# Ledger of designs, part 151: peptides against a protein of PDB entry 6PSE

Target 1, 78 residues: chain A of PDB entry 6PSE
Amino acid sequence: PSEEEEYARLVMEAQPEWLRAEVKRLSHELAETTREKIQAAEYGLAVLEEKHQLKLQFEELEVDYEAIRSEMEQLKEA

## One batch from the design tools (peptide; made by RFdiffusion4, then SolubleMPNN)

Design b2_p29_6_s4 (from b2_p29_6, 14 letters changed)
Fold by OpenDDE base, seed 5:
Parts: C-alpha cells; sequence; structure tokens
Structure b2_p29_6_s4 (fold): chain B 78 residues (1-78), chain C 78 residues (1-78), chain A 29 residues (1-29)
C-alpha cells in the first residue's frame, strides 16, 4: 500500500482524538506555509521592482550611448 | 469570543464526521497553498535570473560607453 | 548565488512533494 492509501485509511479509521490532533497539525502547517508563501511573493515583488529600475537605467544608458556614438560618427565624417 | 476561540471550541466539540471533513478541507488548502508557495518561489527565482542577466548587459554597456566617451574626449583634446 | 538559491528551492520542493500528493487525495475523497 502507498503512503497515500495508508494515510487515507488512517484518517477514515482514526479516533476523534487523533483527528483533533491532525486538525491542529494541519492548521499549523497551513499557517506556516501561508506565511512562507507571502514572504516568497513579497521577495519576488521586490526583485521585480529592482529589475524594473535596472531596466530603466539600462534604457537611459542606451540613449546616452547612442547619442555619443552619433556624435562620434559625425565628428569622424567631418 | 474571537473567531479563533470559536473555531477551537468547534474542533473540541465536533463529531468525528466533521473532523474528518475538516482534515480533508485543511489538507486540500495546504496542498494548494504549498503549490502557490512553490510557484511564487519559482517566479522570484526567474525574475532574479533575469535581473542578473540584465545587470551583466548593463555592465557591458557601461564599459562600451566609457570606451566611446574616452575616445571622444581624446579626439576633442587633440 | 543564483545556483545556491536554485539548489535550495529544488531541495525544498523535493522535500514537499509527497505531502501535497497525499493531501490532494484526501481532498478528492
Amino acid sequence: as target 1 above (78 residues)
Amino acid sequence: as target 1 above (78 residues)
Amino acid sequence: LLEVIREYLEAKRALEEKRPEIEALLAEA
């Protein structure tokens, strides 16, 4: 029997005391997992914002670079 | 009474049938929350990698920019 | 650093694989 089948059987045959304990355990794990999910989301958002700012800086530098390149080309052609 | 206290009382006084249903409910929510947490982490990692690549590109552009700037300065001073 | 994070996430995922599967089975019952 798989662990899943064994666990399912345990839940089906369990006494109220075990079931109450399991509810408490699952509630605790759910709370922790939820907090971790939120933290992961917040971290992802922070990195996304940093990436966005970096992208803006990159685009600005590209503009400046092209400006200098164009000026250089003009000077060389003169 | 707080919702937490009411819930705790419900769990304490609940019949086995309700408890089994609650275990199933919590298990489902935990599974979903866990998947969402993993997805959030994976997303965060992907964005981090993208940011890293962008940073490398930015640094390369900075080098190229400074090279052109220096060349331009030399030409203007001559 | 990216590799460390990747390895960590992979390890964490592997550790948490069985639990969601079991929980999904219970949810279907």
Scores: peptide ipSAE 0.074, ipTM 0.762, DockQ to the pose 0.040
Fold by OpenDDE base, seed 2:
Structure b2_p29_6_s4 (fold): chain B 78 residues (1-78), chain C 78 residues (1-78), chain A 29 residues (1-29)
Amino acid sequence: as target 1 above (78 residues)
Amino acid sequence: as target 1 above (78 residues)
Amino acid sequence: LLEVIREYLEAKRALEEKRPEIEALLAEA
């Protein structure tokens, strides 16, 4: 029997005391997992913000690069 | 009474049938929340990879920028 | 960091593989 089948049987055959304990356990795990979900979302947001800042820096450098390239081209033509 | 207290009372007074249903409900919510957590993590990973690629592009541009700057400096000195 | 996240995701997926099956069994009850 799979662990799932064993668990299902346990739930079906369990006494109220075990069921109450299981509700408590699952509630705890749910709360913990919910916290972790929020944490993961916050992390994703942080990385997104970092990426955005990096993009701004990249765009600024690109502008500077094009400026120098243009100036150099002019110097070579003169 | 708080919702938590009412819920706790419900759990304590509940019949096995309700408790089994609650185990089922909580299991479902836990699975769903876990999926959402993983999804959030996957999103964070994707953004992180994008950030990494952007960083590589930025570093490449920096190299090119320094090369042009150096060349331009040499041209101005000659 | 990428590897850490990947390892985490893999571990979590592995742990959750059984959950849908458990839920399905509970749904049949």
Scores: peptide ipSAE 0.095, ipTM 0.759, DockQ to the pose 0.039; fails the geometry check
Fold by OpenDDE base, seed 3:
Structure b2_p29_6_s4 (fold): chain B 78 residues (1-78), chain C 78 residues (1-78), chain A 29 residues (1-29)
Amino acid sequence: as target 1 above (78 residues)
Amino acid sequence: as target 1 above (78 residues)
Amino acid sequence: LLEVIREYLEAKRALEEKRPEIEALLAEA
């Protein structure tokens, strides 16, 4: 039998003591997984903010670069 | 009583049918939360990759900017 | 660094893939 089928059988045939222990285990795993999900989301948000700041710096540098390029072109044409 | 204390009492006093239903509910929530955690991590990774590509483009532009700045300084000193 | 993160995510997904399968089996019952 697959591990899933074996687990389903365990749940259907289990005594109350095992079921209570399984509820406790699943509750703990759910709490931990929820915390990890939140941490992953917070990290993703932090990286997104850093990317946004970098994009602003890049756009500022593009403006400065085009300004110098244009000035240099004018100097070469004179 | 706190919601946590009330829930703990429900688990301790529950019949097997309720406990099996609770195991099923928690298993579903755990599966969904796990999927969401993975999605959050994948999104964070995608943003991190985009940030890295943007940083490379920024560094290339810095090199080009310094090259033009240096050339323009030489033209002005001549 | 990005490759290490990708490998970690792939390994984690593979380990946790069994959980949704168990959920599907319980939903059919």
Scores: peptide ipSAE 0.077, ipTM 0.756, DockQ to the pose 0.038; fails the geometry check
Fold by OpenDDE base, seed 4:
Structure b2_p29_6_s4 (fold): chain B 78 residues (1-78), chain C 78 residues (1-78), chain A 29 residues (1-29)
Amino acid sequence: as target 1 above (78 residues)
Amino acid sequence: as target 1 above (78 residues)
Amino acid sequence: LLEVIREYLEAKRALEEKRPEIEALLAEA
């Protein structure tokens, strides 16, 4: 039997005391996993914001670069 | 009583049928939350990789910009 | 971060393997 089938059998045949313990265990794991999910989401958002700021800086530098390139090209054509 | 205290009382007074249903519910929520956590992690990693590529491009542009700036400064001093 | 991602992927696999079994158990209940 798969571990899941064995687990299912345990749940079906379990006494109330075991079931209460399992509810407590699962509740704890759910709380921890939820916290981890939130942390992962917050991290992803932070990286996204950093990427966005970097993109703005990149675009500003591109404008400055093209301005200097154009000025230099004009100086070389005189 | 807090919602947590009321929930704890429900678990303590619950019949086996309710407890089995609660184990099932919590197992489902745990599985879903875990999936969401993984998706958030995968997304965060993808954004991080994109940010890294953008940073490399930015650094390359900075090098090119400083090269042109230096050349233009030399031309103006001349 | 890479460790967290690996742990999440491992947890996902573990849960994906257990989920059908848990759901099957709950469906029979």
Scores: peptide ipSAE 0.118, ipTM 0.763, DockQ to the pose 0.083; fails the geometry check

Design b2_p29_7_s1 (from b2_p29_7, 15 letters changed)
Fold by OpenDDE base, seed 5:
Structure b2_p29_7_s1 (fold): chain B 78 residues (1-78), chain C 78 residues (1-78), chain A 29 residues (1-29)
Amino acid sequence: as target 1 above (78 residues)
Amino acid sequence: as target 1 above (78 residues)
Amino acid sequence: SELEALLARTEEERAEGRKLFEEFLKELE
């Protein structure tokens, strides 16, 4: 039998004591997984902020580059 | 009584049918939260890759900018 | 009880997690 089928059978045939323990176990795992989800979300937000700052710097450099490029072009055509 | 106390009482006094339903509910929430965690991690990884690509582009532009800046400086000093 | 405290914390953390995750998704849009 698959682990899933075995688990389902266990849940179906279990006594209240086991079921209460399983509720506790699942609650712990849910709490842990929730914390991990929060961590993943925080990481994503941090990376997004870093990317945003880098994008602003890149755009500023592009403006400066185009300014110099244009000036250079004017000098070469003179 | 607090909602927490009421819930604890339900878990303690509940019949197997309610407990099985609660195991099912918690399992569903755990699965959903797990999927959300994975999704957050995947999005974070995607943004990280985008940031890395942007960083490479930025560094390339810096090199090009310095090249033009240097050439411009030489022309102005001549 | 320990279980009661755990469940209370879990509920709070889930609420915070949902909020943060939604904020993250919003920034991706």
Scores: peptide ipSAE 0.148, ipTM 0.768, DockQ to the pose 0.858
Fold by OpenDDE base, seed 3:
Structure b2_p29_7_s1 (fold): chain B 78 residues (1-78), chain C 78 residues (1-78), chain A 29 residues (1-29)
Amino acid sequence: as target 1 above (78 residues)
Amino acid sequence: as target 1 above (78 residues)
Amino acid sequence: SELEALLARTEEERAEGRKLFEEFLKELE
């Protein structure tokens, strides 16, 4: 609020040189923020892939577990 | 000239009114990109939590699997 | 200039970021 009001005042009263510098600053911050967004998305996708692989491993283990359980049940009933 | 060169020329030669409008535009884009970055990070964290829960389930199944495997081995050796 | 290069890179990165973000959202359903 107070800082925002001060910033608004600077923008409204600034000389072209300051405004050009502010355009440069904002462009730099936008670029950095964009890179960070991309990194977050890439990391999330990597985690999704890892989760998918883990899910496949889990399902494979479930199959193996049921196979052994069934075999053991047969041995006990024999 | 390229659009980039034309834009650069505009920034260098623009009147304060245009520059102020550009600062406003860039500020808006920065705000939106920042929100998207935060959202991307939050989604990534959510996926990490889901992966963690899946890992716990996998480890529980591994314990159960080894228990049955061991019991079956004992039955076969008896 | 440095500013021109920065602006060009920013535009490209923003486009890539939007695409990747949308793909990520799609994967999350």
Scores: peptide ipSAE 0.182, ipTM 0.790, DockQ to the pose 0.845
Fold by OpenDDE base, seed 4:
Parts: sequence; structure tokens; C-alpha cells
Structure b2_p29_7_s1 (fold): chain B 78 residues (1-78), chain C 78 residues (1-78), chain A 29 residues (1-29)
Amino acid sequence: as target 1 above (78 residues)
Amino acid sequence: as target 1 above (78 residues)
Amino acid sequence: SELEALLARTEEERAEGRKLFEEFLKELE
């Protein structure tokens, strides 16, 4: 039998003491997993904000670059 | 009493049938939360990669901008 | 009790996590 089938059998045949311990275990694992999910989301949001700020800086630099490029091109063509 | 206190009491006093159902419920919630955690991590990594690529593009533009700026400044001073 | 404290923290964190995750997904759109 698979591990999943064996686990299902344990749950079906277990005494209350084991089941209460399992509820506690699962609650702990759920809490840990939830904290990790929150951390991943917070990190992603921080990176998104950094990327957004960088994009704005990039666009400003593009404007300045095109201005100088255009002026330089005009001087070369004169 | 809070909902959590009431829940804790239920776990302590519950019959095996309720406990088995609760183990099943928590297992499903843990599986779902785990999937969401993985998804959040994947999104975070993707955004990090995008930011890194944007940073490289920005640095390349900075080099090009400084080159043209310097040349233009030299022409103005001549 | 330890169980009550764990359950309280878990529920709070789950609620915050759901909200934050949804906000994160919204920002990605």
C-alpha cells in the first residue's frame, strides 16, 4: 500500500490520543507553512516595488539620453 | 470565550469521529496553504529575475548616457 | 494553553497571509 493509504488507515483506526496529537501536529505545520507563505508574499511585494522604482529611473534616463543623443546627432549632421 | 478557546476545548473533548474529520480538514488546508506558499515563492523568484534583467538594462543605458554626455560636454567646452 | 495560543496565532497568520497573498497577486496583474 502507498504511504497515503497507510496514513488514511492510521487515521481511521487511531485512538483519540493519537488523533489529538495529529491535530496539534497539523496545526503546527499549517502555522509554519503559513508564515513561509507570508514571507514569500512580502518578499515578492518588496521586489515588485524595487522593480517599479527602477523602471521609473530607467524611463527618466531614457528621456535624458534621447535628448542628448538628438542634440549630438543634429550637431554631426550640420 | 474566544473561538480559539472553544476550538481548543472541542479538540480536547471531541469523539474520535470528530477528530478524524478534523485531521482530514487540516490536512486539506495544509495542502492548500503549501500550494499557495509554493506559488508565492515562484512569483517572487520570477519578479526577482525580471528586476535583475531591468537592472542590467539600466546599467547598460547609464554607460551609453555617460559616454554621450562626456562627448557633448567636451564639444561645448571647445 | 499552548494549544490555544497556537490556534490563535495560526488563525491570525492565515488571515494575514490570505490578504497579503491576494494583494501580491493583484500587484502582479
Scores: peptide ipSAE 0.240, ipTM 0.800, DockQ to the pose 0.813
Fold by OpenDDE base, seed 1:
Structure b2_p29_7_s1 (fold): chain B 78 residues (1-78), chain C 78 residues (1-78), chain A 29 residues (1-29)
Amino acid sequence: as target 1 above (78 residues)
Amino acid sequence: as target 1 above (78 residues)
Amino acid sequence: SELEALLARTEEERAEGRKLFEEFLKELE
């Protein structure tokens, strides 16, 4: 039997003591995984914010660039 | 008693049937949380890639901007 | 007591995690 099948069988046939321990184990793992999920989400949000700020900076630079480009073009044509 | 205390007591005093159900519940929640964590990470990675591409574009524009700025400065000083 | 504390933290963190994750997904949209 696969490990999954074996685990399922164990859960079905386990004594209360084992089951209580398993509840505790799963609770712990759930807590850890939840913290990790939160961290992943926070990281993602941080990256999104960074990207957003970068986009704003890029757009600002584009404006400045176009201003200089236009001025230079005018100077060259005059 | 707090809900947590009541829950803890329930776990200690619960019959096997309840404990098995709780193991199942926790396993399910753990699986879901794990999937969400992975999803968050995947999305974060996608955003990172987008940010990276944007950064490359920004740096390219910076180079172009500095080139024009320098040229303009030279023209104004001459 | 350890289990109680763990459960309490887990519930709180899960709630926060759900909220944050949903916010993350929303910002991605």
Scores: peptide ipSAE 0.192, ipTM 0.792, DockQ to the pose 0.857

Design b2_p29_7_s2 (from b2_p29_7, 15 letters changed)
Fold by OpenDDE base, seed 2:
Structure b2_p29_7_s2 (fold): chain B 78 residues (1-78), chain C 78 residues (1-78), chain A 29 residues (1-29)
Amino acid sequence: as target 1 above (78 residues)
Amino acid sequence: as target 1 above (78 residues)
Amino acid sequence: SELEALLAETEEERRKGEELIRELLEKLE
């Protein structure tokens, strides 16, 4: 039998003591997975903030670039 | 009793039928939470990619900016 | 059974999630 079939059989035929232990195990895994989900989200937010700061810097540089470009155009036309 | 204490009591005193149902419930929640964790991770990766692309654009603009700055300096000194 | 299918799916998704998070963390460092 497959691992899943064997597990399903265990759940179906298990005594309360095993089932209680399994509830505990699954609860633990759920808690850990939940923490990992939250952590992943927090990291995503951190990167978003970094991206935002970079975007602000980029936009500032664009302004400076256009200023110089315009000045150069004026100099060339004078 | 607190909700946690009541739940703990249920787990300890429950019949196998309830426990099997709880195993099923927790398995389902674990699956859902796992999917959500994956989604959070994928989102983070997407943001990282966006940030990387923005960084490349920023660096390209810096190069262009310095080129124009240098050219303008040459024009002013000529 | 439904339970067997759910467990199989959960394990596969768990593995994929761990991989993606690992990749994310590596890139953030």
Scores: peptide ipSAE 0.130, ipTM 0.789, DockQ to the pose 0.903
Fold by OpenDDE base, seed 4:
Structure b2_p29_7_s2 (fold): chain B 78 residues (1-78), chain C 78 residues (1-78), chain A 29 residues (1-29)
Amino acid sequence: as target 1 above (78 residues)
Amino acid sequence: as target 1 above (78 residues)
Amino acid sequence: SELEALLAETEEERRKGEELIRELLEKLE
């Protein structure tokens, strides 16, 4: 039998004391996994904000670059 | 009493049938939260990769910009 | 109790986590 089938059997045959302990265990794991989910989401948002700021800087530099490029091209053609 | 206090009391006084159902419920929530955590991590990784590519493009543009800026400055000083 | 405190904290964190995931998806560029 698979581990899942064995676990299912254990739950079905377990006494109340084991079941209460399992509820506590699962609650702790759920809390931990929830914290990890939050951390992952917060990290993703931070990177998004950094990416956005970088994009703005990139666009500003593009404007400045095109201005100088155009002026340089005009000087070379004169 | 708070909902948490009522829940704690329910766990302590519940019959095996309810406890088995609660184990099942918590298992489902744990699985769902785990999937969400993984998804958030995948999104964060994707954004990080996009940011990295943007950074490379930005650095390339900076090099080109400084080259033209320097050349333009030399021409104006001549 | 410890269980009561854990449940209260977990509920708030779950709510916050769901909100952050939603914000991440909305802001994903």
Scores: peptide ipSAE 0.118, ipTM 0.784, DockQ to the pose 0.860
Fold by OpenDDE base, seed 3:
Structure b2_p29_7_s2 (fold): chain B 78 residues (1-78), chain C 78 residues (1-78), chain A 29 residues (1-29)
Amino acid sequence: as target 1 above (78 residues)
Amino acid sequence: as target 1 above (78 residues)
Amino acid sequence: SELEALLAETEEERRKGEELIRELLEKLE
């Protein structure tokens, strides 16, 4: 029998004490998985903020670059 | 009584049929939460990739900026 | 059974999720 079949058999034939323990186990696993989901979302949010800051820096550099480029072009044409 | 206390009482006093149903319910919730965790992780990875692309563009612009800055400085000193 | 299939699927999804989170963490470092 597969492990899954054995587990299904345990659930169907188990006494209340085992079933209560299994409810507790599954509740704990659900809580941990929920925490991990939240953590993953928090990491994604942190990266979003970093990306936003980088974008601001990039845009500032673009402005400075165009300023120098324009100045250079004017000097070369004069 | 709090909802948590009521639930705890229910688990402790429930018949095996209810407990088996609860095991099934928790298994479904765990599966759904796991899928949501995966989605959160995938989102984080996507944002990281976008940030990486932006970083590459920023670094390319920095190189171009320094090239023009250096050329400008040399022209001014000559 | 449906429960067995669900548990098997959940375990596979959990494994995949852990792998993706690991990859995310590695790229953040």
Scores: peptide ipSAE 0.146, ipTM 0.775, DockQ to the pose 0.893
Fold by OpenDDE base, seed 1:
Formats: structure tokens, C-alpha cells, sequence
Structure b2_p29_7_s2 (fold): chain B 78 residues (1-78), chain C 78 residues (1-78), chain A 29 residues (1-29)
């Protein structure tokens, strides 16, 4: 039988000792994966904040640029 | 006792039927949490790319702004 | 079984997630 079939057999027919060990293993993996998920989310949020700050800077510069551009255009057309 | 201690006690005293159900539950939660971790990572990468594109746009605008600012200053001083 | 299929899927997704997180971390650093 394949490892998969063997695992299925163990889950369905295992003694309490094996099942307890499997619960502990899965609990540990779930805890680790949860921490990794949180870490990934925190990194994503950090990048979002950086992007947001950059967007604010861009919008501020865009306003200043359009003001000067418009003034320059008016001066050149006068 | 804490919920963790109570849970540990439950696992140690549980019948095979409960343990099998718990293995299935934990497996399901692990799968879901793993998918969510992947989603968080993909999201972070997407935002990072967006930030990079915005940075390029910002730098281009800075160049254009400084060029116009300098030209305007020269015109006003002439 | 359904459980085996779920576990196999979880392992593959876990591997992919770890790779993506690694890439994200490398780019953020």
C-alpha cells in the first residue's frame, strides 16, 4: 500500500496513542502555519503603509507640479 | 487551568472517535490556514510591485518637477 | 480518502506558501 493508504488506515483504525501523537503534530504545524500567516500579513501591511506614504508624497508633488506647470504655460502663452 | 491545559487533558483522556474527529478538524484548519498564508504572501508581493511602480512614477515626476522649477526660477530671474 | 487528499493538498500549499513568503521576505529586505 502507498504511504497515503497507510496513513488513511492509521487515521481510521489507529490506537489512541498514535492519534494523540497525530493531534499533537497537527496542532504544532497549525500553530507554526498560523504564525507564518500572521507574519506574512504583517509584512503585507508594512508594505501597504509604505505604499500609502509614497502615494501621499506623490499626490503632494503632483499638486505642486501641476501648479508650476500651469504657471509656466501661462507665462509662455502671455 | 488554562484552555491549553484543559485541551491537553482532553486529548490525553479522549476516546478514539473524538481523536479521529480532532485529526480531521486540525487537518482542515491547517489546510485553510495554509491557503490564507499563501494569500497573504501573494498580497504582499502584489503590493510590493505596486509600490515599486509608484516609486518609478514618483521619481519620474521628481525629475520633471525639478526641471520645470529650475526653468521657472531662471525665467523669473531673467 | 478525503483526509489524505486534504493533507496532500495542504502539504503542497504549504510548500508554495513558504516559497512565496521567502520571495516576499527577500524583496522586503
Amino acid sequence: as target 1 above (78 residues)
Amino acid sequence: as target 1 above (78 residues)
Amino acid sequence: SELEALLAETEEERRKGEELIRELLEKLE
Scores: peptide ipSAE 0.213, ipTM 0.807, DockQ to the pose 0.932; fails the geometry check

Design b2_p29_7_s3 (from b2_p29_7, 20 letters changed)
Fold by OpenDDE base, seed 3:
Structure b2_p29_7_s3 (fold): chain B 78 residues (1-78), chain C 78 residues (1-78), chain A 29 residues (1-29)
Amino acid sequence: as target 1 above (78 residues)
Amino acid sequence: as target 1 above (78 residues)
Amino acid sequence: SELEELLRETEEERREAEELFKKFLEEKK
């Protein structure tokens, strides 16, 4: 049987003491995983914001670059 | 008592059938939360990679910008 | 590129995670 099937069997055959311990274990893991999920989301949002700011800076530089390029072209044609 | 204390009491006084159901519920929630955590992490990593590539492009543009600026300065001084 | 390939492969996961992020942002106001 698969590990999942073996675990299911264990749960079905377990005594109340084991089941209570398992509830406690799972509750703890759920709490930790939930915290980690939130942290991952917060980190992702922060990186997204940084990327957005970088994009704005990049676009500003592109504008400046095109301005200089245009001016240079005018100077060369004069 | 707090909700946590009430829950702890419920777990302590619960019958095996309820405990097994609770193990199943918590296992399901843990699996879902784990999936969501992984998804958040994957998205964050993807955004981070995009940000990195954008940074490289930005730096390349800066180099090109300085090159044109320098050339223009030379032309103006000639 | 390797990055392009990775981004394509993670598109589905990214879409789901993006929605999660949007909800998170909205909940934070």
Scores: peptide ipSAE 0.075, ipTM 0.739, DockQ to the pose 0.038
Fold by OpenDDE base, seed 1:
Structure b2_p29_7_s3 (fold): chain B 78 residues (1-78), chain C 78 residues (1-78), chain A 29 residues (1-29)
Amino acid sequence: as target 1 above (78 residues)
Amino acid sequence: as target 1 above (78 residues)
Amino acid sequence: SELEELLRETEEERREAEELFKKFLEEKK
């Protein structure tokens, strides 16, 4: 039998004391995992915002680069 | 009493059938929340990799920009 | 090929992760 099947059998045959302890354990793990999920989302958001700012800076530099390139081309042709 | 205290009392007074159902519910929610946490982390990693590639492109453009700026300055002073 | 199939699966998983992440962002605001 798989571990999942064995766990299911344990839950079905368990005494109320074990079941209460298992509810407490799972509630705690769920709370912790939920907190970690939120933290992962917040970190991802921060990286996304940094990427967005970097993209804006990159686009601004592209504009400045093309301006200088164009001016230099004009100076060389004169 | 807080919702947490009321929940704790419910768990302590509950019949085995309710406790088994609660274990099943919490196990399912924990599995789903764990999956969501992993997915959030994986997406965050993808954004981080994209940011890194953008940073490399930005730095390359900065080098090219400074080269043209320097050449432009030399042409203006001659 | 097997590699192409793996890449498609990876792209699908990434899209699912992206949609989930977007939901988290909207819920936080």
Scores: peptide ipSAE 0.072, ipTM 0.732, DockQ to the pose 0.045
Fold by OpenDDE base, seed 4:
Structure b2_p29_7_s3 (fold): chain B 78 residues (1-78), chain C 78 residues (1-78), chain A 29 residues (1-29)
Amino acid sequence: as target 1 above (78 residues)
Amino acid sequence: as target 1 above (78 residues)
Amino acid sequence: SELEELLRETEEERREAEELFKKFLEEKK
């Protein structure tokens, strides 16, 4: 049988003491995994904000670059 | 009592049938939360890669901008 | 192709992650 089937059988045949311990274990793992999920999301948000700020800086530099490029082209053609 | 204390009491006083159902519920929630955590991590990685590409483009533009700025300054001083 | 399938799977996973992330953003507002 698969590990899942074996686990299901274990749960069905387990004594209350084991079941209570398993509820405790799973509750702990769920809490930790939930925390990790939130941390991953928060990290993603931080990176996204950094990317946004970088994009704004890039766009500002593009404007400045095009202005100088255009001016230089005019000077070279005169 | 806190919700945590009330839940702990419920687990200690629960019948085997309830405990088995709770193990099933927690197992399901843990599996889903784990999947969501992985997805959040994958998204964060994708955004990080996009940020890195944008940074490279920004650095390239900075080099080009400084080159034109320097050339323009030389032309204006001559 | 295998490559197209991989790209499609990656895009779907990314989309689901983006939706999860958007929900997170809304909860933070």
Scores: peptide ipSAE 0.073, ipTM 0.732, DockQ to the pose 0.045
Fold by OpenDDE base, seed 2:
Structure b2_p29_7_s3 (fold): chain B 78 residues (1-78), chain C 78 residues (1-78), chain A 29 residues (1-29)
Amino acid sequence: as target 1 above (78 residues)
Amino acid sequence: as target 1 above (78 residues)
Amino acid sequence: SELEELLRETEEERREAEELFKKFLEEKK
C-alpha cells in the first residue's frame, strides 16, 4: 500500500482523540505553510520591483551610451 | 468568543465522522498551499537570478560608458 | 536535444510559477 493509502487507513481507524490531535497538527502546519507562502510572495515582489528599477536604470544608461557613442563616431570622422 | 476559540470548541465536540472529514480537508489545503509556496519560491529565485544577470550587464555597460566618456573628454580638451 | 528539452520544461515551470505568483500578489492586495 502507498503511504497515502496507509495514512487514509490510519485516519479511518483512528480514535477521536487522535483525530483531534491530527486536526490540530494539520491546522498548525497549514498556518505555518501559509505564512511561508506569503513571505515568499512578498520577497518575490520586492525582488521584482528592484529588478524593474534596475531595468529602467539600464535602459537610461543605454540611451546615454548610444548618444556618446554617436557623438564620438562623428568626432572621429571630421 | 474568538473564531479560533469557537473552532476549537467545534473540534472538541465533533463526532469522528466530522473529524475525519476535517482531516481530509486540511490535508488537501495543506498540499495545495505547499505547492503554491514552492512555486512562489521558484519564481522568486528565477527573478533573483534575472536581476543578478541584469546587474552584471549594467555594470559592464557602466564600464564601457565611462571608457567612452573619458575618451570623449580627452578629445574635447585637445 | 536533451538540454533543449530541459530548458523548455524549466521555462514552462517558471512561467506557471510566475502566473501563480502574479495571481497571488493580486489577491494579497
Scores: peptide ipSAE 0.075, ipTM 0.734, DockQ to the pose 0.041

